# Ledger of designs, part 16: peptides against a protein of PDB entry 7BBL

Target 1, 86 residues: chain A of PDB entry 7BBL
Amino acid sequence: IAQESLESQEQRARAALRERYLRSLLAMVGHQVSFTLHEGVRVAAHFGATDLDVANFYVSQLQTPIGVQAEALLRCSDIISYTFKP

## One batch from the design tools (peptide)

Design b1_p19_1_s1 (made by RFdiffusion4, then SolubleMPNN; from b1_p19_1, 8 letters changed)
Fold by OpenDDE base, seed 2:
Structure b1_p19_1_s1 (fold): chain B 86 residues (1-86), chain A 19 residues (1-19)
Amino acid sequence: as target 1 above (86 residues)
Amino acid sequence: AARTEALEAELRRLFAARR
């Protein structure tokens, strides 16, 4: 009976998480996404694109506490979490 | 690896026209 190494199991687990992330990005395209930022700030925006390596989010119609920004760039370091309806 | 690489390539092509 062959036993997969721990390293191989971890590699498959990482690949599964990466695939889940990528599929979530695909599901976000053209949809409004709610972003939770630092200090309890929450914004909503339509998802446009991202850099898959850096995870910069290019969005439109960004709703902020002080108004709507037509186009914006959200850095991954500013984002705690996000939710959306596929 | 091949599965995620193909998906990343597809997304990269899609996002190139949207950013």
Scores: peptide ipSAE 0.589, ipTM 0.914, DockQ to the pose 0.811
Fold by OpenDDE base, seed 1:
Structure b1_p19_1_s1 (fold): chain B 86 residues (1-86), chain A 19 residues (1-19)
Amino acid sequence: as target 1 above (86 residues)
Amino acid sequence: AARTEALEAELRRLFAARR
């Protein structure tokens, strides 16, 4: 009944969440993602890539209320949430 | 963890090609 330490359990939990995030990025490739930004602004864009560490999102065909931006960079600090259909 | 490191390395290569 030997149990791992609390610290070890937390470390495993963090690793599991990180892997889930990374797997989600794989599933997101090439798909249109709906981003919720500040002040209730919502945009849609095709996911291209991220820098993994800072979570800057490189996207294309960013649809805004004003028009479509061919290429764009969305910083993690600008994003409240996002959803997509795998 | 070795598992996540391998995945990150793969993703880094993939994303480099998409920019």
Scores: peptide ipSAE 0.590, ipTM 0.915, DockQ to the pose 0.676
Fold by OpenDDE base, seed 4:
Structure b1_p19_1_s1 (fold): chain B 86 residues (1-86), chain A 19 residues (1-19)
Amino acid sequence: as target 1 above (86 residues)
Amino acid sequence: AARTEALEAELRRLFAARR
């Protein structure tokens, strides 16, 4: 019985995660997203677009502890996690 | 692979239009 190699299984898993990520981006369009940044800082913003390669998040109405920014760029390296309601 | 590439292309077009 032929069995898929561990490496092949890992490749499929990575591909599945990538697809899940991309589909989440599609679901984020037009929605407010909550981002958790460094040191537990949490912000909320309306999702605009991303750079799929670098994963820069272009957002609007960014609610920060010190005020609201009309437009902002959130770098992937600054983001710990994010959540949103589809 | 092919599915993700197609999805990426779609998203790239979508996001370009929003910028």
Scores: peptide ipSAE 0.591, ipTM 0.915, DockQ to the pose 0.678
Fold by OpenDDE base, seed 3:
Structure b1_p19_1_s1 (fold): chain B 86 residues (1-86), chain A 19 residues (1-19)
Amino acid sequence: as target 1 above (86 residues)
Amino acid sequence: AARTEALEAELRRLFAARR
């Protein structure tokens, strides 16, 4: 029986993860998102857009521990995880 | 790959319109 190579299987898995990420971005449009940053810091903001490549997140009404920023940019490297309600 | 490329193109257009 001809089997798909391990490399091909891994490639499909990576593609599936990328697609899942992209679909998450689409679902985030127009919604408030909770971001978990380093050192246990959690912030909430309305998702605006991202550049996809570097994954800089352009958001509004960013609620931080020390106040609210009307507009802000969150770097992918600062984000550990995020959650939102579709 | 083709599916993700199409999705990325769609998202780029969408986000360009928003910001």
Scores: peptide ipSAE 0.592, ipTM 0.915, DockQ to the pose 0.631

Design b1_p19_1_s4 (made by RFdiffusion4, then SolubleMPNN; from b1_p19_1, 8 letters changed)
Fold by OpenDDE base, seed 3:
Order: sequence, then structure tokens, then C-alpha cells
Structure b1_p19_1_s4 (fold): chain B 86 residues (1-86), chain A 19 residues (1-19)
Amino acid sequence: as target 1 above (86 residues)
Amino acid sequence: MARMEQLERELRELFARRR
């Protein structure tokens, strides 16, 4: 039985994670999303779009501890996690 | 529209590699 190489296993794992990520982005369209940022800051916003190359989230009605921003840009690098209701 | 079309294209490419 030819054992799959470690490199092939890692490639499949990376592809699976990328697919899960892309599917989550498609599912977020038109929904309110809760984002966890650095220092435990949590914000909620309506997901508009993402720029995969620039790694940005375009959101509306961003609820922050200091007020609501009608339109905002979140950097993917600033986001630790997100949750939403499909 | 264009950014969502890109995501859909990337998804199609990922699935094409599994077939």
C-alpha cells in the first residue's frame, strides 16, 4: 500500500482549510458577523465583501465600544476569529 | 460582484483538484 507522503498530507490539509475559509466568506454575505480582535475587543458588523489579495473585510454598521461606523475596513491580520448565524 | 466571483472561481479550482 503506497503511503501518502507527508507533503501530500500537508497539501490536502491546507486545501481543506482554504476551502472552509472561502465557504465561510460566501456564507457571511448579507449577515451580521461578530469579530474578535486583538486585546479581546469584540465588534459586530454586516459583511459586505472581502479583498482576498489585500486581505481586507469591507463591512457596514460596525458596532464598537465607542460608537457605530456606517462603513468600515477591517484588516484580516487584525481579526483573531469570527462567528455568524447562517 | 467581481470579488464574490473571485471567491467562486477559487472554490471551483479547489474542487477541480479533488476530481
Scores: peptide ipSAE 0.077, ipTM 0.640, DockQ to the pose 0.093
Fold by OpenDDE base, seed 1:
Structure b1_p19_1_s4 (fold): chain B 86 residues (1-86), chain A 19 residues (1-19)
Amino acid sequence: as target 1 above (86 residues)
Amino acid sequence: MARMEQLERELRELFARRR
């Protein structure tokens, strides 16, 4: 049995995670998404678009603890997790 | 690789329609 190289296993694992991520983005379309940011900050927004290369979320109606922003940019690096109902 | 590229393309197309 030719054991798959460690590098190949890591590549498959990364690809699987990336695919799951991209599928989640498709599933967000038309839904309000709840984002958990650093320091326990939670916001809700409608998913607009993402920049797959720069890793940004373009959202609308961003509900923050201090008010609502009609349009906003969320950096993926600032997002710990997100939830939505598909 | 091709499957991932296709999914990324679908996302780009979806976002282009919303801009």
Scores: peptide ipSAE 0.113, ipTM 0.679, DockQ to the pose 0.548
Fold by OpenDDE base, seed 4:
Structure b1_p19_1_s4 (fold): chain B 86 residues (1-86), chain A 19 residues (1-19)
Amino acid sequence: as target 1 above (86 residues)
Amino acid sequence: MARMEQLERELRELFARRR
């Protein structure tokens, strides 16, 4: 049995992570999502959409430590992690 | 709307490559 190359294993792992990511984006549409940003800052917002090419999150009702923003843009580079209840 | 359509296209493309 030809052992799958390391490169092929890594490619499958990347594809699996990408699928999981895209499924999470689909599942969070219209839901409140908790985002962890840099420096331990945590915010909550309703997910609207993403631009997968630019890696932006378009959100509404962004709850920050200093107030609420009706509409906001979160850059993917600003986000460490996110959680939500489907 | 256009951004959701992009996500759906990306999902379809990922699934098409695995069939």
Scores: peptide ipSAE 0.047, ipTM 0.612, DockQ to the pose 0.072
Fold by OpenDDE base, seed 5:
Structure b1_p19_1_s4 (fold): chain B 86 residues (1-86), chain A 19 residues (1-19)
Amino acid sequence: as target 1 above (86 residues)
Amino acid sequence: MARMEQLERELRELFARRR
């Protein structure tokens, strides 16, 4: 059994994590998502769309501490984590 | 703004290639 190189193992692990991430995006469609942003800010929104490179989240009914925004753009770089119920 | 339907199709195609 050819021992898989460490680099190959890391590549497979990264690919598996990317796939899991993309699957989570598909599962997120049509659901309310809770986003944790920087400085402990938490918002909830309905996931609408993303860019092809998954750089931005286009959301609706964004509940923020300041109020509700009908439509908003969340940058992936601004998001620490998210949770949703499938 | 990418249409979610298009992205979903592309993602499905991406996942289908691994099966």
Scores: peptide ipSAE 0.059, ipTM 0.623, DockQ to the pose 0.074

Design b1_p19_2 (made by RFdiffusion4)
Fold by OpenDDE base, seed 2:
Structure b1_p19_2 (fold): chain B 86 residues (1-86), chain A 19 residues (1-19)
Amino acid sequence: as target 1 above (86 residues)
Amino acid sequence: SRRAGVTPEEQQTALDEIA
């Protein structure tokens, strides 16, 4: 019986993870999100949107260790992880 | 901005899928 190749299985796995990631972005719209950045830096901000290639996060009310920014841009490459409450 | 809006239903569906 025909069997899916390992490469094909890996492609499906990557696609599934990417879809889950994109779905999370949709779920976060309007919510305050806690972001973990490099060097142990943690910030919180209301998620607004991303650009078309999901390279940047456009957020508001960014709470940083040195103050609050009304509007800010976070590069996705600077983000290690994030959490939010539905 | 031409950003499309997200309906509560669409957002809830997305949330349910990642839960």
Scores: peptide ipSAE 0.306, ipTM 0.808, DockQ to the pose 0.160
Fold by OpenDDE base, seed 3:
Order: sequence, then structure tokens, then C-alpha cells
Structure b1_p19_2 (fold): chain B 86 residues (1-86), chain A 19 residues (1-19)
Amino acid sequence: as target 1 above (86 residues)
Amino acid sequence: SRRAGVTPEEQQTALDEIA
């Protein structure tokens, strides 16, 4: 019986995770999202959109320990994880 | 607010797919 290689199985798994990630961005539009950043920093903001290459997150009402920013840009590379309520 | 071009139905479909 011919079996798919481990490498190709891993490629399919990565592709599935990427697709799930991209779909989550659409689901978050207009919702307040809790972001976990580096050094244990956590912030909350309303998700607006991303650019085409998903390099930046455009958000509003960014709540930080030192105040609220009406409009802000978060680099995807600065984000470790995020959660939101549908 | 939702971005222009994204309907509530499309957004719900995306949510259902990741749930």
C-alpha cells in the first residue's frame, strides 16, 4: 500500500493551520480582541482589518496599562496570541 | 464596525468554519 510521506503530511497540516488563521481574521472584524504581546503585555482593541500580506493589524480603542489609543497599528510579528468572543 | 465588502453572513460562515 502506498502511503503519504511524513513530510507531505506535515505540509498539509501547516496549510490547514494557515487557512484557519486567515479565516479567524474575517471572524474578528468589528469585535474587541484581547492580544497577548511579548514580555507578558496584554492589550485589548477593536479589530478593523489587516493589509493584504497580513503584516499589520489596524485596530481602534487600543487599551493599554497607560491609557487608550483611538487608532493604532499592531505588527503581526509582535503578537503571540489573541482571543475574542463571537 | 464591519469592513466594507464583508457581509454578516460571510462573517458568520467564517466563524462557523473555525469553531
Scores: peptide ipSAE 0.295, ipTM 0.809, DockQ to the pose 0.150
Fold by OpenDDE base, seed 5:
Structure b1_p19_2 (fold): chain B 86 residues (1-86), chain A 19 residues (1-19)
Amino acid sequence: as target 1 above (86 residues)
Amino acid sequence: SRRAGVTPEEQQTALDEIA
């Protein structure tokens, strides 16, 4: 039987991961999310939305080491990882 | 006008897919 090329396999894998990522954004809308940023900084915020190109996260009740911001903008490029509980 | 929010069912479906 014919075998898909390695390049095509990797492309499908990347596409699957991208879709999973985008679905996670939908899943966490309205939930408090714990974000891990650079230098070990961790913040928590209620996720609202992203812009169309997913360059920024628009959040509320952002808990930072220096206080709480009612509304804030997080650069997606500054985020290493995030977790949330359904 | 702005887009309406997602339905609970849509969100649950998304959650199930990433679980």
Scores: peptide ipSAE 0.305, ipTM 0.803, DockQ to the pose 0.155
Fold by OpenDDE base, seed 4:
Structure b1_p19_2 (fold): chain B 86 residues (1-86), chain A 19 residues (1-19)
Amino acid sequence: as target 1 above (86 residues)
Amino acid sequence: SRRAGVTPEEQQTALDEIA
């Protein structure tokens, strides 16, 4: 019987996760998103867009412990996770 | 490069797919 290799299975799994991730970006446009950053920092902001390579998140109304920033840029590499409500 | 626009329907479809 033909069986998919472990490497192929992992590749498909990564591809599926990547697709889900990219779709989440589309789904969150215009919504307030809660971001978990390093050192336990959590912020909330309205998601606007990302650049083409999804290196940066362009957000508005960024709520931080020291105040609100009207416009801000969050580097994708600084984000551990995020959640939002539809 | 200009930002691509997304329709509400397209966004809802994306949401449904990740839900």
Scores: peptide ipSAE 0.308, ipTM 0.811, DockQ to the pose 0.170

Design b1_p19_2_s1 (made by RFdiffusion4, then SolubleMPNN; from b1_p19_2, 10 letters changed)
Fold by OpenDDE base, seed 4:
Structure b1_p19_2_s1 (fold): chain B 86 residues (1-86), chain A 19 residues (1-19)
Amino acid sequence: as target 1 above (86 residues)
Amino acid sequence: MRLAGDTPEQRAQAEALIA
């Protein structure tokens, strides 16, 4: 049996992680998500959409330390982590 | 596989908010 090369294994792993990430975004639609941002900021919002390159998240009812924003965009690069209940 | 919000309408709305 031919052993898969390390490079091929890494490629498969990256593809699997990417697919898992994208599926998580689909699962988040319409649900309230808790986002951990930089500088110790944590916000909650209902996830709506993301653009094709997953650079920006469109959300609603964004609960921030200084108030609630009805509609907003979160930059993916600003997000450290997030949690939600599917 | 389709991304959430990758429809033309949702993208247009997102782009309008970014502008």
Scores: peptide ipSAE 0.014, ipTM 0.417, DockQ to the pose 0.145
Fold by OpenDDE base, seed 5:
Order: sequence, then C-alpha cells, then structure tokens
Structure b1_p19_2_s1 (fold): chain B 86 residues (1-86), chain A 19 residues (1-19)
Amino acid sequence: as target 1 above (86 residues)
Amino acid sequence: MRLAGDTPEQRAQAEALIA
C-alpha cells in the first residue's frame, strides 16, 4: 500500500481546517458571536461580514467591556477563538 | 465583504464541521 507523502498529509490537514473555518463563517452570518480576544477580553457581536484577504470581521452591536459599538471592525489577528449558536 | 446566505444543507454541514 502506497504511503501518502508528508507534503500531501499536510496539504490535506490544511485544507480540512480551512474548509471548517470558511464554513463556520457562513454559519455565523446574522448571528451573535462571542469572541475571545487577548488579555482575557471577551466581546459579543453580530457577525456581518469578513474580508478573507485583509482578515477583518465586520460586526455590529459589539458589546465590549467599556461599552457597545454599533459598528466595528475586528482584526482576525486579535481573535483567539469564537463561539456561537447556529 | 458581505457573505451570501447559505442553504439549509450548507448550514448543516457547517454545524457538523464546527461540532
């Protein structure tokens, strides 16, 4: 039985993770999402859109520790994790 | 960039992948 190369294994792993990520974005549309940011900061916001090239999240009704922002941009690099109820 | 809505099937697939 031919063994898959390490490169192929890595490609499959990345592809699977990417698909999961992209599908999660689709699922988030129009839903409130809880984001975990650095320094233990947690925020909740309605997901509007994302720019996959720039890696920005366009959100509304962003609930932050210091108040609510009607519209905001979250940088993907600032996000550690997120959860939502589909 | 605004994301288009997904079909019920696509939503189910997304949920399965997230779970």
Scores: peptide ipSAE 0.017, ipTM 0.361, DockQ to the pose 0.135
Fold by OpenDDE base, seed 1:
Structure b1_p19_2_s1 (fold): chain B 86 residues (1-86), chain A 19 residues (1-19)
Amino acid sequence: as target 1 above (86 residues)
Amino acid sequence: MRLAGDTPEQRAQAEALIA
């Protein structure tokens, strides 16, 4: 059995991670998502969409430490992780 | 790879984005 090259294995791994990421974004549309940000900050918001380069999250009902923001943009670079219930 | 909660339409859209 021909063994796949290391480069090819890395290519498949990156593709799989990208697919999982993008599918998670689609799956969370309209749902409340818990975001973990830098410095241990956690916020919750209803996910709407991302821009074309997936640099920003468009969200609504953002629960912040000082109250609820009706609509907001979260920068992807500020997000460590997120969870939601489909 | 499929995620729990995905609809067939969402999966198709994701596939288009990574093509």
Scores: peptide ipSAE 0.016, ipTM 0.391, DockQ to the pose 0.187
Fold by OpenDDE base, seed 3:
Structure b1_p19_2_s1 (fold): chain B 86 residues (1-86), chain A 19 residues (1-19)
Amino acid sequence: as target 1 above (86 residues)
Amino acid sequence: MRLAGDTPEQRAQAEALIA
């Protein structure tokens, strides 16, 4: 019986995580998303789109501690995590 | 793999993006 190598198992795991991430981007379109940023900052916004390399999140109705911004751009590097209800 | 709230169109697009 052939046993799958550790490297092959890790490759499958990485592929599964990548697929999950990409599907989450599709699923959040038009929904309000809660973003956790650095320094304990949390904001909520309606997701619009990303650019091709997923470097930026284009959002609307961004709720920040200092008010609501109609349109905004969030850099992926500034985001620690996000959650939403599909 | 399947995410909560996925539509058939979203699943098709995600699969095409990865393939």
Scores: peptide ipSAE 0.015, ipTM 0.379, DockQ to the pose 0.151

Design b1_p19_2_s2 (made by RFdiffusion4, then SolubleMPNN; from b1_p19_2, 10 letters changed)
Fold by OpenDDE base, seed 5:
Structure b1_p19_2_s2 (fold): chain B 86 residues (1-86), chain A 19 residues (1-19)
Amino acid sequence: as target 1 above (86 residues)
Amino acid sequence: MRLAGDTPEQRAAAEALIA
């Protein structure tokens, strides 16, 4: 049996991670999510949607250190991690 | 597709959030 190439293995791994990410977004819809941002900043917001091309999270009721914003965009590049209760 | 940018105000707010 021919061994799968390293490139094929990496491609499969990337695809699996991407799928997991997308599934997490689907599961996140309608839930409050806790986001960890740079410098240890943590915010909570209700997830609305994401723009795959713009790489933004569309959220509502964003709880920030300076108050609550009814609607906001979070740049994916600013997000280190997130958690939510399914 | 081409990436969209924020307005200056939106960008400032985003930067202030994580500052």
Scores: peptide ipSAE 0.019, ipTM 0.503, DockQ to the pose 0.045
Fold by OpenDDE base, seed 2:
Structure b1_p19_2_s2 (fold): chain B 86 residues (1-86), chain A 19 residues (1-19)
Amino acid sequence: as target 1 above (86 residues)
Amino acid sequence: MRLAGDTPEQRAAAEALIA
């Protein structure tokens, strides 16, 4: 039996994780999302969209420690994790 | 990240707390 190489297995694993990530982004559009940022900061916002390379999150009604911001741009690199209910 | 609050001070304060 010819077995798939380790490199091919890793490639498929990365592809699967990326697909899951991208599908989650599509699923959260228009929904309120809870974001965990660095230094224990947690915010909630309605997800609008991301840019073409998924470097930034365009959000609205961002609930911050000092109040609600109507619109905001969150850098993907600042986000540790997020949760939402589809 | 960049925040669009009602005033520049709100945006600056929010960015300082989150960034």
Scores: peptide ipSAE 0.019, ipTM 0.540, DockQ to the pose 0.030
Fold by OpenDDE base, seed 1:
Structure b1_p19_2_s2 (fold): chain B 86 residues (1-86), chain A 19 residues (1-19)
Amino acid sequence: as target 1 above (86 residues)
Amino acid sequence: MRLAGDTPEQRAAAEALIA
């Protein structure tokens, strides 16, 4: 039986991760999300949308160590992980 | 890393505090 190439396997894995990511973004709209950032910083915010081209999260009621911001942009590159209840 | 804010000035202030 011919084995799928490593490149094809990696492509399928990447596609699956991309789909999961996009579905999570849709699911979190309007919900409070906990974000883990670099240097052990954790914030919470209500998710609005993403700008996939600019790699920003549009959020509201951002709870940071220095206070709450009504509206804000989180850079995707600053985010390590996130959790939420759909 | 840069924290978010309503304005560029607020974001810059947040960066200064956590840098």
Scores: peptide ipSAE 0.021, ipTM 0.530, DockQ to the pose 0.030
Fold by OpenDDE base, seed 3:
Structure b1_p19_2_s2 (fold): chain B 86 residues (1-86), chain A 19 residues (1-19)
Amino acid sequence: as target 1 above (86 residues)
Amino acid sequence: MRLAGDTPEQRAAAEALIA
């Protein structure tokens, strides 16, 4: 049988990564999440939701280096990675 | 891809994410 093209393999890989990402967003609802931001900044917050294009994270009890914000909006572009316990 | 959550909130989030 013909080998799957490199392009098709890459498409499947991207799709798998996208699915994992979306599932992680679902899993973090209601949980405290640790976010790694640029320049070594780390914050923790309870995840609420994202907007329609998943450009922003709506969070609560955001623990920042200078204090706690009851409600906040984190831009996805500011986030390098995140971790949480389901 | 099918998204599902264990809580009503996660389900609502799933619906929003796939819409």
Scores: peptide ipSAE 0.017, ipTM 0.372, DockQ to the pose 0.199

Design b1_p19_2_s3 (made by RFdiffusion4, then SolubleMPNN; from b1_p19_2, 7 letters changed)
Fold by OpenDDE base, seed 1:
Parts: sequence; structure tokens; C-alpha cells
Structure b1_p19_2_s3 (fold): chain B 86 residues (1-86), chain A 19 residues (1-19)
Amino acid sequence: as target 1 above (86 residues)
Amino acid sequence: MRLAGDTEEQRQAALDEIA
């Protein structure tokens, strides 16, 4: 059996993770998503879209400790993880 | 590049992929 190189395996793994990431963005549209940010901050918002060029998440009804922001941008680099219920 | 699902079909296809 031809053994795939470690480099090729890592490339496939990265590609698979990237695809799942992008598809998750499509899947969460219109849903309330819980975002975990730095310093353990957690916010909830309805996901609209992402701009891959500027690495921003376009969200609505962003729930923050001090109130709700109707529309907002979250920087992708500030997001540690997110969860949502389909 | 802007990424968003604008149809139920797109959303469902994405859900099936990540499930």
C-alpha cells in the first residue's frame, strides 16, 4: 500500500478543517451564535455573513454585558470559538 | 470574498457537511 507522506496528510487535514470552517459559517446564518472571545468574554449574536478579505463577522442583535447592539462587526482574530444550535 | 448562506438549501448542505 502506497504510504502518503506526512506533509500530504497534514495538507489534507488542513483542507478538511478549512472546508468545515467555511461550511459552518454558511450553516449558522440566521441563527444565534455564542462567541467566546479573549479574556473569557462570551457574547451572543445572530450571524449574517463574513468578509474573508477583512476577516470580519457581520452580526446582528449582539448581546453584550451593557446592552444589545443592533448591528456589529466582530474581528475573526478576536474569536476563540463559537457554538450554535441548528 | 464575502461568505453567507442565502437559501435553506445552502444552509442544509453546510449542516450535512459539518455534522
Scores: peptide ipSAE 0.022, ipTM 0.553, DockQ to the pose 0.290
Fold by OpenDDE base, seed 2:
Structure b1_p19_2_s3 (fold): chain B 86 residues (1-86), chain A 19 residues (1-19)
Amino acid sequence: as target 1 above (86 residues)
Amino acid sequence: MRLAGDTEEQRQAALDEIA
């Protein structure tokens, strides 16, 4: 019985995580998403789209501590986590 | 992107739970 190597298992796990991430992005389209940013800053916005190459999130109705921004661009690198209801 | 786990088996189990 052949057993999958540890490296192969890791590769499979990385692929699964990437697929999960991409599917989550698709599921977010049109929904309000809660984003946790650096330094504990939390914002909510309606998800529009992402630019996978530039790693940008295009959002609308961004709720920030200082008010609502109609249209905004969030950098993926600024986002620690997000939650949404599909 | 990765999930918590001390071993690859634990991490994969967490992935399977989410899937």
Scores: peptide ipSAE 0.022, ipTM 0.466, DockQ to the pose 0.037
Fold by OpenDDE base, seed 3:
Structure b1_p19_2_s3 (fold): chain B 86 residues (1-86), chain A 19 residues (1-19)
Amino acid sequence: as target 1 above (86 residues)
Amino acid sequence: MRLAGDTEEQRQAALDEIA
């Protein structure tokens, strides 16, 4: 029986994580989400949408340490983690 | 694009997947 290569195993693992990520985006639509950004910055915002390549988050009512932005764009590359209540 | 579940069932399935 041919053993699956390490490369193929890693590819499947990445695909599974990608699917889980996309499903999390579906789950958070319309909800307030807490985002942890670099340098220990934490913000909260209502999730609206992403772009096609999921490079950016389009959010509303972004609560920052110095005020509220009605509409904002968060780059996914700037986000360490996020949490939300379903 | 806005990800949307057409039904509550689809949304729940997404929640179950990430749990």
Scores: peptide ipSAE 0.023, ipTM 0.524, DockQ to the pose 0.173
Fold by OpenDDE base, seed 4:
Structure b1_p19_2_s3 (fold): chain B 86 residues (1-86), chain A 19 residues (1-19)
Amino acid sequence: as target 1 above (86 residues)
Amino acid sequence: MRLAGDTEEQRQAALDEIA
């Protein structure tokens, strides 16, 4: 039995995580999502779409500590994590 | 490439996948 190489195992793991990530994006559409950003900043917004090319989240009614922004673009690099209820 | 759920079926399928 040929054992799968470590590199191949890592590749499969990354692929699985990527698929799960993409599925989560589909699940978020139309839902309010809580985003954890750097510096302990937490915001909530309605998810609209994401651009896979530039890794951005397009959101609406972004609730920030200083007010509500009607439309906003969140860079994925600025996002530590996000949560939402299905 | 812009990604969004186009239908309720796609959304539900995504939910089932991540649940």
Scores: peptide ipSAE 0.021, ipTM 0.543, DockQ to the pose 0.267

Design b1_p19_2_s4 (made by RFdiffusion4, then SolubleMPNN; from b1_p19_2, 9 letters changed)
Fold by OpenDDE base, seed 5:
Structure b1_p19_2_s4 (fold): chain B 86 residues (1-86), chain A 19 residues (1-19)
Amino acid sequence: as target 1 above (86 residues)
Amino acid sequence: MLRAGDTEEERAAALALIA
């Protein structure tokens, strides 16, 4: 029985995760998203878009610990996780 | 969706896609 190599298995796993991520982006457009940042900071914002080359999240109505920002950029490197309700 | 408890592999895959 032919067995898939470890490299091939990992490749399939990464591909599946990337697809899942892209689907999540499409699903969250215009919705309020809860972002978990470093040091336990959580913010909420409406998702606009991501920037492939700059690695930013473009968001609106960003609710931060110090107030609401109408338009903002979240650096992807600052984001640990995000959740939203479709 | 990235959630608390997601594996490092999941995070890496997502970030690699964004970058």
Scores: peptide ipSAE 0.038, ipTM 0.599, DockQ to the pose 0.056
Fold by OpenDDE base, seed 1:
Structure b1_p19_2_s4 (fold): chain B 86 residues (1-86), chain A 19 residues (1-19)
Amino acid sequence: as target 1 above (86 residues)
Amino acid sequence: MLRAGDTEEERAAALALIA
């Protein structure tokens, strides 16, 4: 049986992760999301939208250690992970 | 962070950002 090339396997894996990412964004709409940032910082915010090109998260009611920001922009590159309840 | 109690969507989201 022919074995799929490593490059092809990586491509499929990347495509699957991208699909899961996009589906997670759809599921996040209107929900509070917990974001884990660098240095162990955790914040919570309601997901509004994302900029797919620039990789930004537009959120509202961002809860930070210093207070709540009504509107905020999170850079995707600063996010390690996120969780939410659909 | 991935936890045993995470929903499938949460796990997918975490993995998607890591990779």
Scores: peptide ipSAE 0.037, ipTM 0.572, DockQ to the pose 0.052
Fold by OpenDDE base, seed 3:
Structure b1_p19_2_s4 (fold): chain B 86 residues (1-86), chain A 19 residues (1-19)
Amino acid sequence: as target 1 above (86 residues)
Amino acid sequence: MLRAGDTEEERAAALALIA
């Protein structure tokens, strides 16, 4: 009986992670999101929109240690991880 | 973790894993 190749298994895993990312974007609409950035910086902001191909995050009420920015842009390359409560 | 040559799709997948 034929077995699925390792390459095929990896393809399915990548597809599942892509779907999970997109679903997380849908779930965070209108919610405050906690972002962990480089150098130990943690910020909170309300999700606005994103560019799917560039993975830029357009956010509002960005709360930083130094103050609050009404609107801001977070690049995917700036972000290590994010969490939120649906 | 992420490599310098990773595509945006791969980066998004990595974020999804952590989120």
Scores: peptide ipSAE 0.041, ipTM 0.597, DockQ to the pose 0.056; fails the geometry check
Fold by OpenDDE base, seed 2:
Structure b1_p19_2_s4 (fold): chain B 86 residues (1-86), chain A 19 residues (1-19)
Amino acid sequence: as target 1 above (86 residues)
Amino acid sequence: MLRAGDTEEERAAALALIA
């Protein structure tokens, strides 16, 4: 029986993560998303779009501890996790 | 979806695939 190489297994794993991310982007449209940022900061916002090249999240109605920001950009590097109700 | 339960390695891998 032919065995899948370790490299092939890693490729499948990376592909699965990419698919999960892309599906999440599709699913979060029209929903408020909760973002967990560094230092325990949590914000909620409506998803607008992403910029893959710049690695930004374009969001609206960003609820921060200080107040609401109508439009904002969240860098992917600043995001630890995000959740939403599909 | 990036979840709090994900390992740091999985998170890093997922974010790396974005760019």
Scores: peptide ipSAE 0.032, ipTM 0.577, DockQ to the pose 0.051

